# Ledger of designs, part 89: peptides against a protein of PDB entry 4ASU

Target 1, 270 residues: chain A of PDB entry 4ASU
Amino acid sequence: ATLKDITRRLKSIKNIQKITKSMKMVAAAKYARAERELKPARVYGVGSLALYEKADIKTPEDKKKHLIIGVSSDRGLCGAIHSSVAKQMKSEAANLAAAGKEVKIIGVGDKIRSILHRTHSDQFLVTFKEVGRRPPTFGDASVIALELLNSGYEFDEGSIIFNRFRSVISYKTEEKPIFSLDTISSAESMSIYDDIDADVLRNYQEYSLANIIYYSLKESTTSEQSARMTAMDNASKNASEMIDKLTLTFNRTRQAVITKELIEIISGAA
Target 2, 83 residues: chain B of PDB entry 4ASU
Amino acid sequence: FTFASPTQVFFNSANVRQVDVPTQTGAFGILAAHVPTLQVLRPGLVVVHAEDGTTSKYFVSSGSVTVNADSSVQLLAEEAVTL

## One batch from the design tools (peptide; aimed at target 1 T127 V143 L146 A210)

Design b2_p30_1_s3 (made by RFdiffusion4, then SolubleMPNN; from b2_p30_1, 17 letters changed)
Fold by OpenDDE base, seed 3:
Structure b2_p30_1_s3 (fold): chain B 270 residues (1-270), chain C 83 residues (1-83), chain A 30 residues (1-30)
Amino acid sequence: as target 1 above (270 residues)
Amino acid sequence: as target 2 above (83 residues)
Amino acid sequence: EPVLLTEENQEEARKRFLEKLAEEAARRLA
């Protein structure tokens, strides 16, 4: 490689390093906010899931319609955040299909759509974009919930798959249950909840859905920003190492060029 | 007793004497060992009676309240403010 | 087509939820 080529490559890598450092700082700021906002959201979301856990709601095996909601975002450069959710979705879909169930998918975030489009395009009910630019709000969750409710798909049971935040260096892909109104209404374990009006139960379930979606969005966002921060840090370090290597190569090449020029001068071959 | 909005936690697994909630079917008081129930909130006043006799008032928008068999209560409001 | 999570859509969703609540309230008062 010529000195010019090495210099061009050095410049390119230095520019990449600047970009990755900037992205790291942005991710760090978003992470700090997300982590703060996750604290109440987790209490809220876990509270919404408490009924299902305490009542041990079970769906009859004869019910065949299953919904999978995958939660992620539109933005890349965050390690395995999107692929982990997609992998879990694929696994769940395959298991359900093997059990003879009908599976429909909702994708939150364009990355989920992009990963699953080739293999699962026919199973998507709806996909959502413009996810990840701003912190998720309850309004966002309400939009998603409303679209599901308006889809006309009468699922029996479902699951929401998202990355739960553990720490700045750790997340876990988790699954939480989603139940239809009919499943809740018919569950034997719900018999202890006396005199529930059908309209009340419907409204309750709609709120529950929105609540769980909101919770999942907050967990996902926090996990994503943390992972992006780590990914950008790693990219910056890798760029630094490449810069060092290329700098050494540049110096060696420069010396070789000088030596060659000197030899040409001495030999009269100039 | 847990009382939270999406953005704020007011009570987290706390012990309280009584919680008055505004529901679509009417306001009712949740006492210790209340029968399990599910209700939807209407906009209105929530009053939390602590064991020490203090009362706290909140205005809530829409939401849900769950009373479980184990006497745990989840009050989840879309919006809530301290009065 | 993908649904966009825009402020406009959020406002519309909130409006729809409020309208549903109003309709339900009206039904109960009727």
Scores: peptide ipSAE 0.095, ipTM 0.865, DockQ to the pose 0.531
OpenDDE base, seeds 1, 2, 4, 5: peptide ipSAE 0.089, 0.097, 0.077, 0.113; ipTM 0.859, 0.868, 0.873, 0.880; seeds 1, 2, 4, 5 fail the geometry check

Design b2_p30_1_s4 (made by RFdiffusion4, then SolubleMPNN; from b2_p30_1, 19 letters changed)
Fold by OpenDDE base, seed 5:
Structure b2_p30_1_s4 (fold): chain B 270 residues (1-270), chain C 83 residues (1-83), chain A 30 residues (1-30)
Amino acid sequence: as target 1 above (270 residues)
Amino acid sequence: as target 2 above (83 residues)
Amino acid sequence: EPILLTEENEEKAKKEFEEKLAAAAAAALA
């Protein structure tokens, strides 16, 4: 490579490093906010899931319709955030299909669609975009919940798959159950609950669905921002290393050129 | 007893004497060992009676309340404010 | 086509939920 080529590459990488550093700072700010907002959201979401854990709701095996909601976002540059969710969705879908279940998918975030659409296009009910630009709101969750409810797909059981935030350096892809109104109403374990009006139960389930989705969005967002921060840090470090290597190469090449010129001068070959 | 909105936690696994909730079927008090039930909130006042005799009042919009067999209670409001 | 999580859709969703709640309340009081 010529000195000019090396210089051009150096300039390019330095610019990339500046960008990645800036993106890291942005991600850090978003992460800090997301983590703060996750605290109450987790209490809220876990509270909503408590019924399902305590009631030990079982779906009869003869029921065949299963829903998978995958939660991610539209934005890249966040490591394995999207692929992790997609991988688990694929695995779950395959397992359910092998068990003779009908599987439908909802994708939250364009990245889920992008990864799975080609292979699972016939299984998608709906996908959502404009995820990750701003912090998710309960309104966003409500949109998703309503779309599911209005889809006309009468699932028996479902799952929501998302990245749960553990720490700034760790997330885990997890699955939480989603139950249909019919499944809840017919569950033997629900018999201990006092006479519940059908309309009340329906509304309760609508809230439950929205609550769980909201929770998943908050977990996902926090995980994503943390992962992006890490990814940008790594990119910045990699750029730094490359700059160092190229600088050494530049210096060596420059010395070689100088040496060659000196030899030419001394030899009279110039 | 857990009482939270999407953005704020008021009680997290706390022990309380009684919680009065506004439901679509009417306001009722949740005491210790209340029968398991599910209800949907209507806009109104939530009153939490602490074991020490203090009372706290909240206004809630909508949401749900769950009373479980283990006497755990989850009050989840879409919006809630302290009064 | 993907659904956009826009303010418009949020408002619509909010309204629909409110209407459902109102209907449920009315049914419970009837």
Scores: peptide ipSAE 0.126, ipTM 0.884, DockQ to the pose 0.618
OpenDDE base, seeds 1, 2, 3, 4: peptide ipSAE 0.046, 0.044, 0.062, 0.075; ipTM 0.843, 0.844, 0.859, 0.842; seed 4 fails the geometry check

Design b2_p30_2 (made by RFdiffusion4)
Pose (drawn by RFdiffusion4):
Structure b2_p30_2 (pose): chain A 181 residues (1-270 with 5 gaps), chain B 83 residues (1-83), chain P 30 residues (1-30)
Amino acid sequence: ATLKDITRRLKSIKNIQKITKSMKMVAAAKYARAERELKPARVYGVGLIIGVSSDRGLCGAIHSSVAIIGVGDKIRSILTFKEVGRRPPTFGDASVIALELSIIFNRFRSVISYKTEYSLANIIYYSLKESTTSEQSARMTAMDNASKNASEMIDKLTLTFNRTRQAVITKELIEIISGAA
Amino acid sequence: as target 2 above (83 residues)
Amino acid sequence: NSHVVYLPKTEEEEEEAIKEFSEKISELLE
């Protein structure tokens, strides 16, 4: 309730809002990279339960939608392949998955809407390239919604700060008048 | 005729005369009228004879060539670079 | 008791994995 507590809380939530807004544009830039590389990947990959995701969270209902194997550390987190989503998926990564050894992944449509031999590794590569394009755009909206929630929280606290600031001024003034009187 | 690597796409549904291809057994030159077959590649060159008579030369490390019941061929390699 | 498979971090490791994968395919068709 003190001004010091409110000033500290404002700076704390502003730090979250700046970071979440900073990841909205990052997901927007990385999505643009992912879609640029999805066009040649879709024309390349055309011709057992495999779950395709990533280690990196903060992407909304992507890991929860997909319901030994399992690519993406967050899919094993419910009940394996680790270290994906930090860097764009290469064909070598899809090859290692095939080397260690009917498939579930998120297909890219747009920024809002989604759906849940040598040839076998090409399907894994097709899923990896589709998944990260899906993971990044979903994260673009997840951090956009978080930036909205943190801004609404700052507005509510600013009104509290103005009430407390007025209340401190009047209290100090009363203590002076009374001390005089 | 479709020729693509994971990185870049060279030909998208040609419309081409013939394509020389490296295969595990020697080499195969795929004409416009070729039998439906499924083949796997080896380290070798790919020569693309364009419809206007010109030539295109690439290199292939490995992959697969697929010619279907119709006049359609899809050639895909892990890496294709010039030169 | 889980076993984690780590993926290649460098281009050299990816090139080795691709060579191993192509050799495995050739052995299967021998």

Design b2_p30_2_s1 (made by RFdiffusion4, then SolubleMPNN; from b2_p30_2, 17 letters changed)
Fold by OpenDDE base, seed 3:
Order: C-alpha cells, then sequence, then structure tokens
Structure b2_p30_2_s1 (fold): chain B 270 residues (1-270), chain C 83 residues (1-83), chain A 30 residues (1-30)
C-alpha cells in the first residue's frame, strides 16, 4: 500500500473511532437513566408475576395455541442483545412445534423480525416499531397489550422472552409466562382465591399483561444500553489497535520509500 | 406487602397492619392472614396502617391488588401519589 | 405482508392510548 492509501485508512479509522466513542457516551447516558428507571419497574413487574409463580399456574397439555413475544428494539450495534432473544425464540418455537403446538410470534422491535424473517415470517402476527428511540413507557406497554387483546388470536399460553439486566457487563435472556384468561380461570390452583368475578378476573389479566410487558421493556432497554456501551467501547479499542498497526506500517513504509529514493538517486536510476 | 407503580415503589415486602384499598366492587381492608383474593383497583384512596400505628395515605388510579395464600400482598397501581 | 404497529411518539398519543386501554378494560365492568 502507498503512503497515501495508509493515510486515508488511518483517517477513516480515526473517524470511526470518534463516532464509536461518541456513541459510547450516548449509550452510557441512556444506560444510567434506564438503570434508575428499572429499579421501580422491576419491583412492579416482579409483583405482577407473583401470582403466577405462587399459584404455579399450568397450562393443560391439550392446549395447542402458543404465543411467543420477543422483546428487543429497532436499533443495532449492541452486541448479542438481539441475537440472544432470537436464539431463544427459535429454540422455544422448535420445542413447541415438536410438542405439536401451534406457534405465533410477536416481535417488539424490528430487529427480531429482521433476524427471523426468513425462517419464521409466516408465524409473525405483528411487529412493533419505534422501539428504542426513547425510554419505554407504560403507554407503550398498553399499546402492545391492546394489540394482543384485539388481535383475534386466542392463544392458550404465551411466553415473553427478553434480556434481564444483571450488571453493566452482564444480561441474561429469560422467559416469563403469559396466560390466557381461560387458562387462569380454569387453573386448579386458582381455587384458593375467593369468589373472583369473571369480569374482575378479565380486567385483572389485562392489566397483568400490560404490567409484564412494561417490565420486560424496561429490562430489555437497560440491558441493551449497557451492551451498546460495551460494544462501542470494544469498537473503540479495536480501532485504536488498528490505528497503532497502521501507524507502524506507515512509518516503515515511509522509511522504505525514502531509502528507495536515496538509492535511486545514488545509483542514477532516478 | 408490596405497593408500587411503574415508576415508584412505596412498599417492598414490608410488614403492615392493614391496607385499605379502593376496588371496583367496593373498598375493603386487608388484614394479616386475609383470605386469598384478586381485585381491580378503582381511582381512590389507599390507606396503609403500619404496625407502629402510623398511617399513610395515597391516591391511586387503576390497577390490581393480589392477596396470596402466603399472606403476601401486591398492590400495583398504574399511577400513585403520596398524600 | 408484514403488519407493523408503531408505538406512540408523543405524550399526547400515549395519553390517548392509555385512556383507550383503560376504557377497554372497564367495558367488562359496565
Amino acid sequence: as target 1 above (270 residues)
Amino acid sequence: as target 2 above (83 residues)
Amino acid sequence: DVKYIYLPETEEEERKVREEFAKKVAEALA
């Protein structure tokens, strides 16, 4: 490569490094906010799941319709955030299919659709967009919940798959159950609850759905921003290493060119 | 007893004497060892009676309340404010 | 072929959606 070529590459990589550093800072700011907002959201969400855990709600084996909700975002450059969710969705879908279940998929965030388009396009009910631009709100969760309630797809059991935040350097893809009204109302374990009116139970479940979705969004967002921060940091470091290598190459090449020119001058070949 | 909104936690696994909640079917008090039940909240006043005799009041919007067999209670309001 | 739903972009839109949700949930009790 000529000195000019190396210089151009150096400039390009330095520019990339500036961009990645900037993105890291943006991600860091978003992460800090997300982490603060996750604290109450986690208590809220875990509280919403408490009934299902404590009552040990189970779906009858004869039920066949299953809904998978994958939670991520529209934005890339965040490491394995999207692929981890998609991987678990694929695994779950395969397991359910093997068990003779009908599987439908909802993607929260366009990245899920992008990853699963080729193999699972026919199973998608809906994809939600404009995820990740701003922090998720309960209104966002309500939109998703309303769509599910209005979709006409009467699932028996569902699963919501999302990345749970663990630390700035760690997340874990998790699955939480979503139960239909019929499943809850018919569950033997629910018999201990005193005279619950059908309309009350319906309303309860609708809010529960929104609550769980909201929780998943908050976990996902925090995980994503943290992962993006890490990814951008890694990118910046990689760029730095490349800059160092190219700089060395530049210096060596420069010396070689000078030496060659001197030899040509001395030899009269110039 | 857990009482939270999406954005704020008021009580997290706390021990309280009594919680009065506004439900769609009417207000009721939750005491220790209350029978398991599920209710939906209506906009109204929540009153928490602490073991030390102190009382705190909150206004809540819609939401849910769960009383479990293990005496755990989850009060989850879409919106809640301290009064 | 792909059905998309867009999340609210404004506070006003969000408020409307929340109100709609609450209304829908309450319809069962009316």
Scores: peptide ipSAE 0.257, ipTM 0.885, DockQ to the pose 0.757
OpenDDE base, seeds 1, 2, 4, 5: peptide ipSAE 0.115, 0.100, 0.212, 0.232; ipTM 0.824, 0.835, 0.866, 0.872

Design b2_p30_2_s2 (made by RFdiffusion4, then SolubleMPNN; from b2_p30_2, 15 letters changed)
Fold by OpenDDE base, seed 1:
Structure b2_p30_2_s2 (fold): chain B 270 residues (1-270), chain C 83 residues (1-83), chain A 30 residues (1-30)
Amino acid sequence: as target 1 above (270 residues)
Amino acid sequence: as target 2 above (83 residues)
Amino acid sequence: NLKYIHLPQTEEEREEVRKKFAEKVAKALE
């Protein structure tokens, strides 16, 4: 490569490094906030799941309609955050199909759609966009919950798939169950609950769904920001290494050019 | 007993004597060994009676309350504030 | 064709959504 080519590449990589460093700082700030806000959200969300765990709600085998909700965002440059969710969605969909279930998909965040569109387009009910620029709110969750409940798709059981935050360097893709009103109301284990009005149960289910979705969004956001911070840090380090290598190459090339010129002068071949 | 909003936790797996909650069908008190039930909250006053005799009051908006067979209680309000 | 929904972006929109959700729940109990 010529000195000019090397210089051009150096400038380009230095610019990339500046961008990645800046993005790292932004991600770090968002992560710090997300982690703080996740603490109460986790208690809130886990509380909403308590009924399903304690009542051991099960879907009868004869029921065939299943819903998969994948939770991520619209934003890239965060490592395997989106692909991990999509991978588990694919696996779950395949397993359910093999079991003779009908599967429909909801994508929270455009990245889910982007990954699964070609292979699963016919299974998508809806994709939610504008996810990831701002921290998720209960309002966001309620929009998703209401859309699901009003979609006309009468699922029996569902799965919400999201990245659960473990630490700044670790997340795990998890699945939590979602049950329809009919499934809950018909569950044998629910018989021990006092005479519950049908309207009360319906409304309860609406809140439950919104709560679980909210929780998943908060887990996903925290995981994403931490992953982005790490990804940008790695990118910055990689850029730094490349800059060092190119700088050495530049210096070597420059010396070679000078040496050649000197030889030409001395030999009279210039 | 767990009492939380999306943004704040008031009680997390705590032992309490009694919790008074406002529901759409009316306010009721949850005591130890209360029968399992599901209710939806209406805006109103929540009163928590601790084992040590202390009482705390909260205003809640909409939400849900669950009393499980194991006597665990989850009070989940969309919004809640300490009074 | 795939259906797309945009989440609320403004605080006002978010508040409206929360309000509607609460109202829906309340009405269902009446």
Scores: peptide ipSAE 0.334, ipTM 0.899, DockQ to the pose 0.690
OpenDDE base, seeds 2, 3, 4, 5: peptide ipSAE 0.264, 0.297, 0.318, 0.293; ipTM 0.893, 0.895, 0.901, 0.900; seeds 2, 3, 4, 5 fail the geometry check

Design b2_p30_2_s3 (made by RFdiffusion4, then SolubleMPNN; from b2_p30_2, 15 letters changed)
Fold by OpenDDE base, seed 3:
Structure b2_p30_2_s3 (fold): chain B 270 residues (1-270), chain C 83 residues (1-83), chain A 30 residues (1-30)
Amino acid sequence: as target 1 above (270 residues)
Amino acid sequence: as target 2 above (83 residues)
Amino acid sequence: SLKVIHLPRTEEEKEEVRKKFAEKVAEALA
């Protein structure tokens, strides 16, 4: 490589490093906010899931329609955040299909669509875009819930797959159940709640759906921002190492050029 | 007793004497060992009676309330404000 | 073609969606 080539590459990598450092700072700010907002959201979301855990709701085996909601975002450069969710979605879809169940997919975030479109296009009910630019709100969750409710797809059971935040350096892809109204109403463990009006139960379930979606969005966002911060830090470090290597190469090449020029002068070949 | 909105937690696994909630079927009081039930909230007043005799009032929008067999209660409002 | 829905961008849109959701939920009680 010529000195010019090395210089050009150095400049390019230095620019990339500046960008990654900037992105790290942005991610850090978003992470701090997300973590703060996750605290109440987690209490709220876990509260919404409490019924399902305590009632130990089981879906009958004869139920065939299964919904998978995958939660991520539109934005890349966050490590394995999207691929982790997609991987679990694929695994779940395959397992359900092998069991003879019908599987439909909802993707929250364009990255889910991007990853699964080629292999699972026929299974998508809907995908949501414009996820991740701003912190998720309950309104966002309501949009997703409303679309599901209006889709006309009468699922028997479902799952929502998202990354749960553990720490700044750790997240875990998790699955939470989504139950249909029919499944809840028919569950034996729900007999203690029998005096509930059917309309009330329906409304309750609709709120529950929105609540769980909201919770998943908040967990996902916090995990994503943390992962992005880490990814950008790693990218910056890698760029630094590459700059060092190229600088050494530049220096060596420069010396070689000088030496060559000297030899040419001495030899009279100039 | 857990009482939360998406953005704020008011009570987290707390012990309370009584909670009055506005439901679509009417306002009712949740006492210790209340029968299990599921209700949907209507906009209105929530009153929490603490064991020490203190009373806190909240205005809530829509949401849900769950009374479980283990006497745990989850009050989840879309919006809630302290009065 | 895959149906793509955009989340609300403006506060007005968000409020409209919230209203629609509440109405949808309320329709069952009506």
Scores: peptide ipSAE 0.287, ipTM 0.893, DockQ to the pose 0.670; fails the geometry check
OpenDDE base, seeds 1, 2, 4, 5: peptide ipSAE 0.222, 0.206, 0.240, 0.210; ipTM 0.849, 0.863, 0.862, 0.867; seeds 1, 2, 4, 5 fail the geometry check

Design b2_p30_2_s4 (made by RFdiffusion4, then SolubleMPNN; from b2_p30_2, 16 letters changed)
Fold by OpenDDE base, seed 1:
Structure b2_p30_2_s4 (fold): chain B 270 residues (1-270), chain C 83 residues (1-83), chain A 30 residues (1-30)
Amino acid sequence: as target 1 above (270 residues)
Amino acid sequence: as target 2 above (83 residues)
Amino acid sequence: SEKVIHLPKTEEERKKAVEEFTKKVEEALA
């Protein structure tokens, strides 16, 4: 490689390093905010799931319609955030299909669609875009919930798959259940709840859907920003190492050129 | 007893004596060991009576209140403010 | 073609979404 080639590569890598450092700082700021907003969202979301967990609502085996909601974002450069969700979705879809269930998919974030489009395009009901630029709000969850409620698709049971935040260095892909009104109403375990009006139960089910979606968005966002921060830090370090290596190569090459020139002068070949 | 909105937590798995909630049929009090129930909130006043005798008041919008068999209570409001 | 929906871009749109959702869930009680 010529000195010019090495110089060009050095310049390119230095520019990349600047970008990755900048992105790290942005991700760090977004992470800090996301973590703060996750605290109440988690309490709220877990509270919304409490009835379903405590009542041990089960879907009868004869019910075949299952909805999978995958939650991620539109934005890349965050490690395995999207692939982890997609992997879990694929696994769940395969397991359900093997059990004779009909599976439909909702993707929150364009990256889910990008990963699953070729293999699962026929199962997609809807993909939501414009995810990840701004912190998620209950309004975002409301849009998703409304679409599901208005779509006319009658599922018996569903799964929402998202990355749960553990720490700045750890997340876990998890699944939470979503139930239809019919499934909740028919659950024997619900008999202990006295004098529940059908309208009340419907209202609860619909709110619960939005609440769980909101919770999943907050967990996903926090996990993503943390992962991006780590990814950008790693990229910056890798760039630094490459710069050092190329600098050494540059110096060696320069010395070789000088030596060659000196030999030419001494030999009179110049 | 858990009381939260999407953006704020007021109580997280706390022990309380009584919670008064506004429902469509009127306000009712949730005491310890209340029978399992699920109700929809109407906009109105929530009063939390702590075991130490402290009383806290909140205004809530729409939402739900659930009393489970294990005596756990989840009060989930779309919006809530301290009064 | 796969159905694609864009999430709200503005606070106004988010507010509207919440209102629409609230209306929908309240209809169940009416």
Scores: peptide ipSAE 0.683, ipTM 0.931, DockQ to the pose 0.736
OpenDDE base, seeds 2, 3, 4, 5: peptide ipSAE 0.623, 0.617, 0.625, 0.618; ipTM 0.927, 0.923, 0.926, 0.928; seeds 4, 5 fail the geometry check

Design b2_p30_3 (made by RFdiffusion4)
Pose (drawn by RFdiffusion4):
Structure b2_p30_3 (pose): chain A 181 residues (1-270 with 5 gaps), chain B 83 residues (1-83), chain P 30 residues (1-30)
Amino acid sequence: ATLKDITRRLKSIKNIQKITKSMKMVAAAKYARAERELKPARVYGVGLIIGVSSDRGLCGAIHSSVAIIGVGDKIRSILTFKEVGRRPPTFGDASVIALELSIIFNRFRSVISYKTEYSLANIIYYSLKESTTSEQSARMTAMDNASKNASEMIDKLTLTFNRTRQAVITKELIEIISGAA
Amino acid sequence: as target 2 above (83 residues)
Amino acid sequence: SSVLEEMREKYQEELEEAEENKEEELEEEK
């Protein structure tokens, strides 16, 4: 309730809001990179339960929608392949998955809407390239919604700060008048 | 005729005369009228004879060539670079 | 198949690194 507590909390939530907004544009830039590389990947990959995701969270209902194997550390987290989503998926990564060894992944449509031999590795590559495009755009909205929630929180606390600031001024003033009187 | 690597796409549904292709057993020159077959590739060159008579030379490390019941061929390699 | 053998030979180092990382992480979990 003290001004010091409110000023500390404002700076704390502002730090979260700046970071979440900073990841909205990052997901927007990485999504643009992912879609640019998805066009040649879709024309490349055309011709057992495999779950495709990533280690990196903060992407909304992507890991929860997909429901030994299992690519993406967050899919094993419910009940394996690790270290994906930090860097764009290469064909070599899809090859290693095939080397260690009917498939579930998120297909890219737009920014809002989604759906859940040598040829076998091409399917894994197709899923990896589709998944990261899906993971990044979903993260773009997830951090956009978080940036909205943190801003609403700052507005509520600013009104508290103005009430407390007014209450401190009047209290100090009363202590002066009474001390005089 | 479709030729693509994971990185870039060279031909998108040609519309081409013939394509020389490296295969595990020697080499195969796929004409417009060729039998439906499924083949696997080896380290070798790919020569693309364009419809206007010109030539295109690329290199292939590995992959697959697929010629369907119709006049359609899809050639895909892990890596294809010039030169 | 021959292509799989060639893939295995080419990505052998990446496969060994992935196995080592998995073993380390399992040990940590234990």

Design b2_p30_3_s1 (made by RFdiffusion4, then SolubleMPNN; from b2_p30_3, 16 letters changed)
Fold by OpenDDE base, seed 1:
Structure b2_p30_3_s1 (fold): chain B 270 residues (1-270), chain C 83 residues (1-83), chain A 30 residues (1-30)
Amino acid sequence: as target 1 above (270 residues)
Amino acid sequence: as target 2 above (83 residues)
Amino acid sequence: SSLLAQMEERYRERLEERRRRREEERRREE
């Protein structure tokens, strides 16, 4: 490699390092906010799931329609955040198909579609884009919930898959159940709830769906920002190491060029 | 008893004496060991009566309330403010 | 209208109001 080539490469890597350092700082700020906002969101979301956990709602075996909602974002450079969700979605879809279920998929965030489009394009109902630029709000979750309900797909049960935040260095891909109104209404365990009007139950279920989506978005966002911060830190370190190596190479190459020139002068070969 | 909005927690697994909630069918009081029920909230006042006799008032915009067989209660509001 | 539909409508109204306020603030700075 010529001195010019090495210099060009050094400049490129230094620029990358600047970008990754900047992105790390941005991710850190977003992470701090996300973690703060996750605290109430988790209580709220867990509260919404309480009914379904306590009522132990079961879907009859003859019911075949299953919905998978994968939650991530549009934004890359966050390690295995998107691939982890996609992997779990694939596994779940395969298991359900093997059990004779019809599977449809909703992607929250464009990255899910990007990963699964080639293999699961026919199973996608809708993909929600423009996720991850701003912190998710309850309004955003409501829009997603309404779009799902208005899709016309009459699922019996579903799974929402997202990354649950554990710590700044750890997340876990998890699944929570989603149930249709019909499934909830027909559940034997719901008989203990006194005189529930059908309209009330519908409203309740729709609201609950929005709550669960909101919760999943908050967990996903916090996990993503933390992972991005780590990824950018690693990228910055790798860039630093490359700069050091290339600098050494540059110095060696420079000395070699000088030596060659001296030899040419001495030998009269110029 | 859990009472939360998407952005704020008011009660988290607390023991309370009574909670008055505004439902679409009317306001009702949730006592200890209330029968299981599900309701949707209308805009209105929530009053929480603590075991020590203190009362707290809140305004909620919308939401849901769940009373489970184990006497756990989840009050989830879209928006809530302390009054 | 469902509760969720009502919530969405309120959310949209709030977003529109925020946009209007931002546009008004921008006009005042101009």
Scores: peptide ipSAE 0.111, ipTM 0.869, DockQ to the pose 0.144
OpenDDE base, seeds 2, 3, 4, 5: peptide ipSAE 0.039, 0.023, 0.036, 0.025; ipTM 0.874, 0.854, 0.870, 0.863

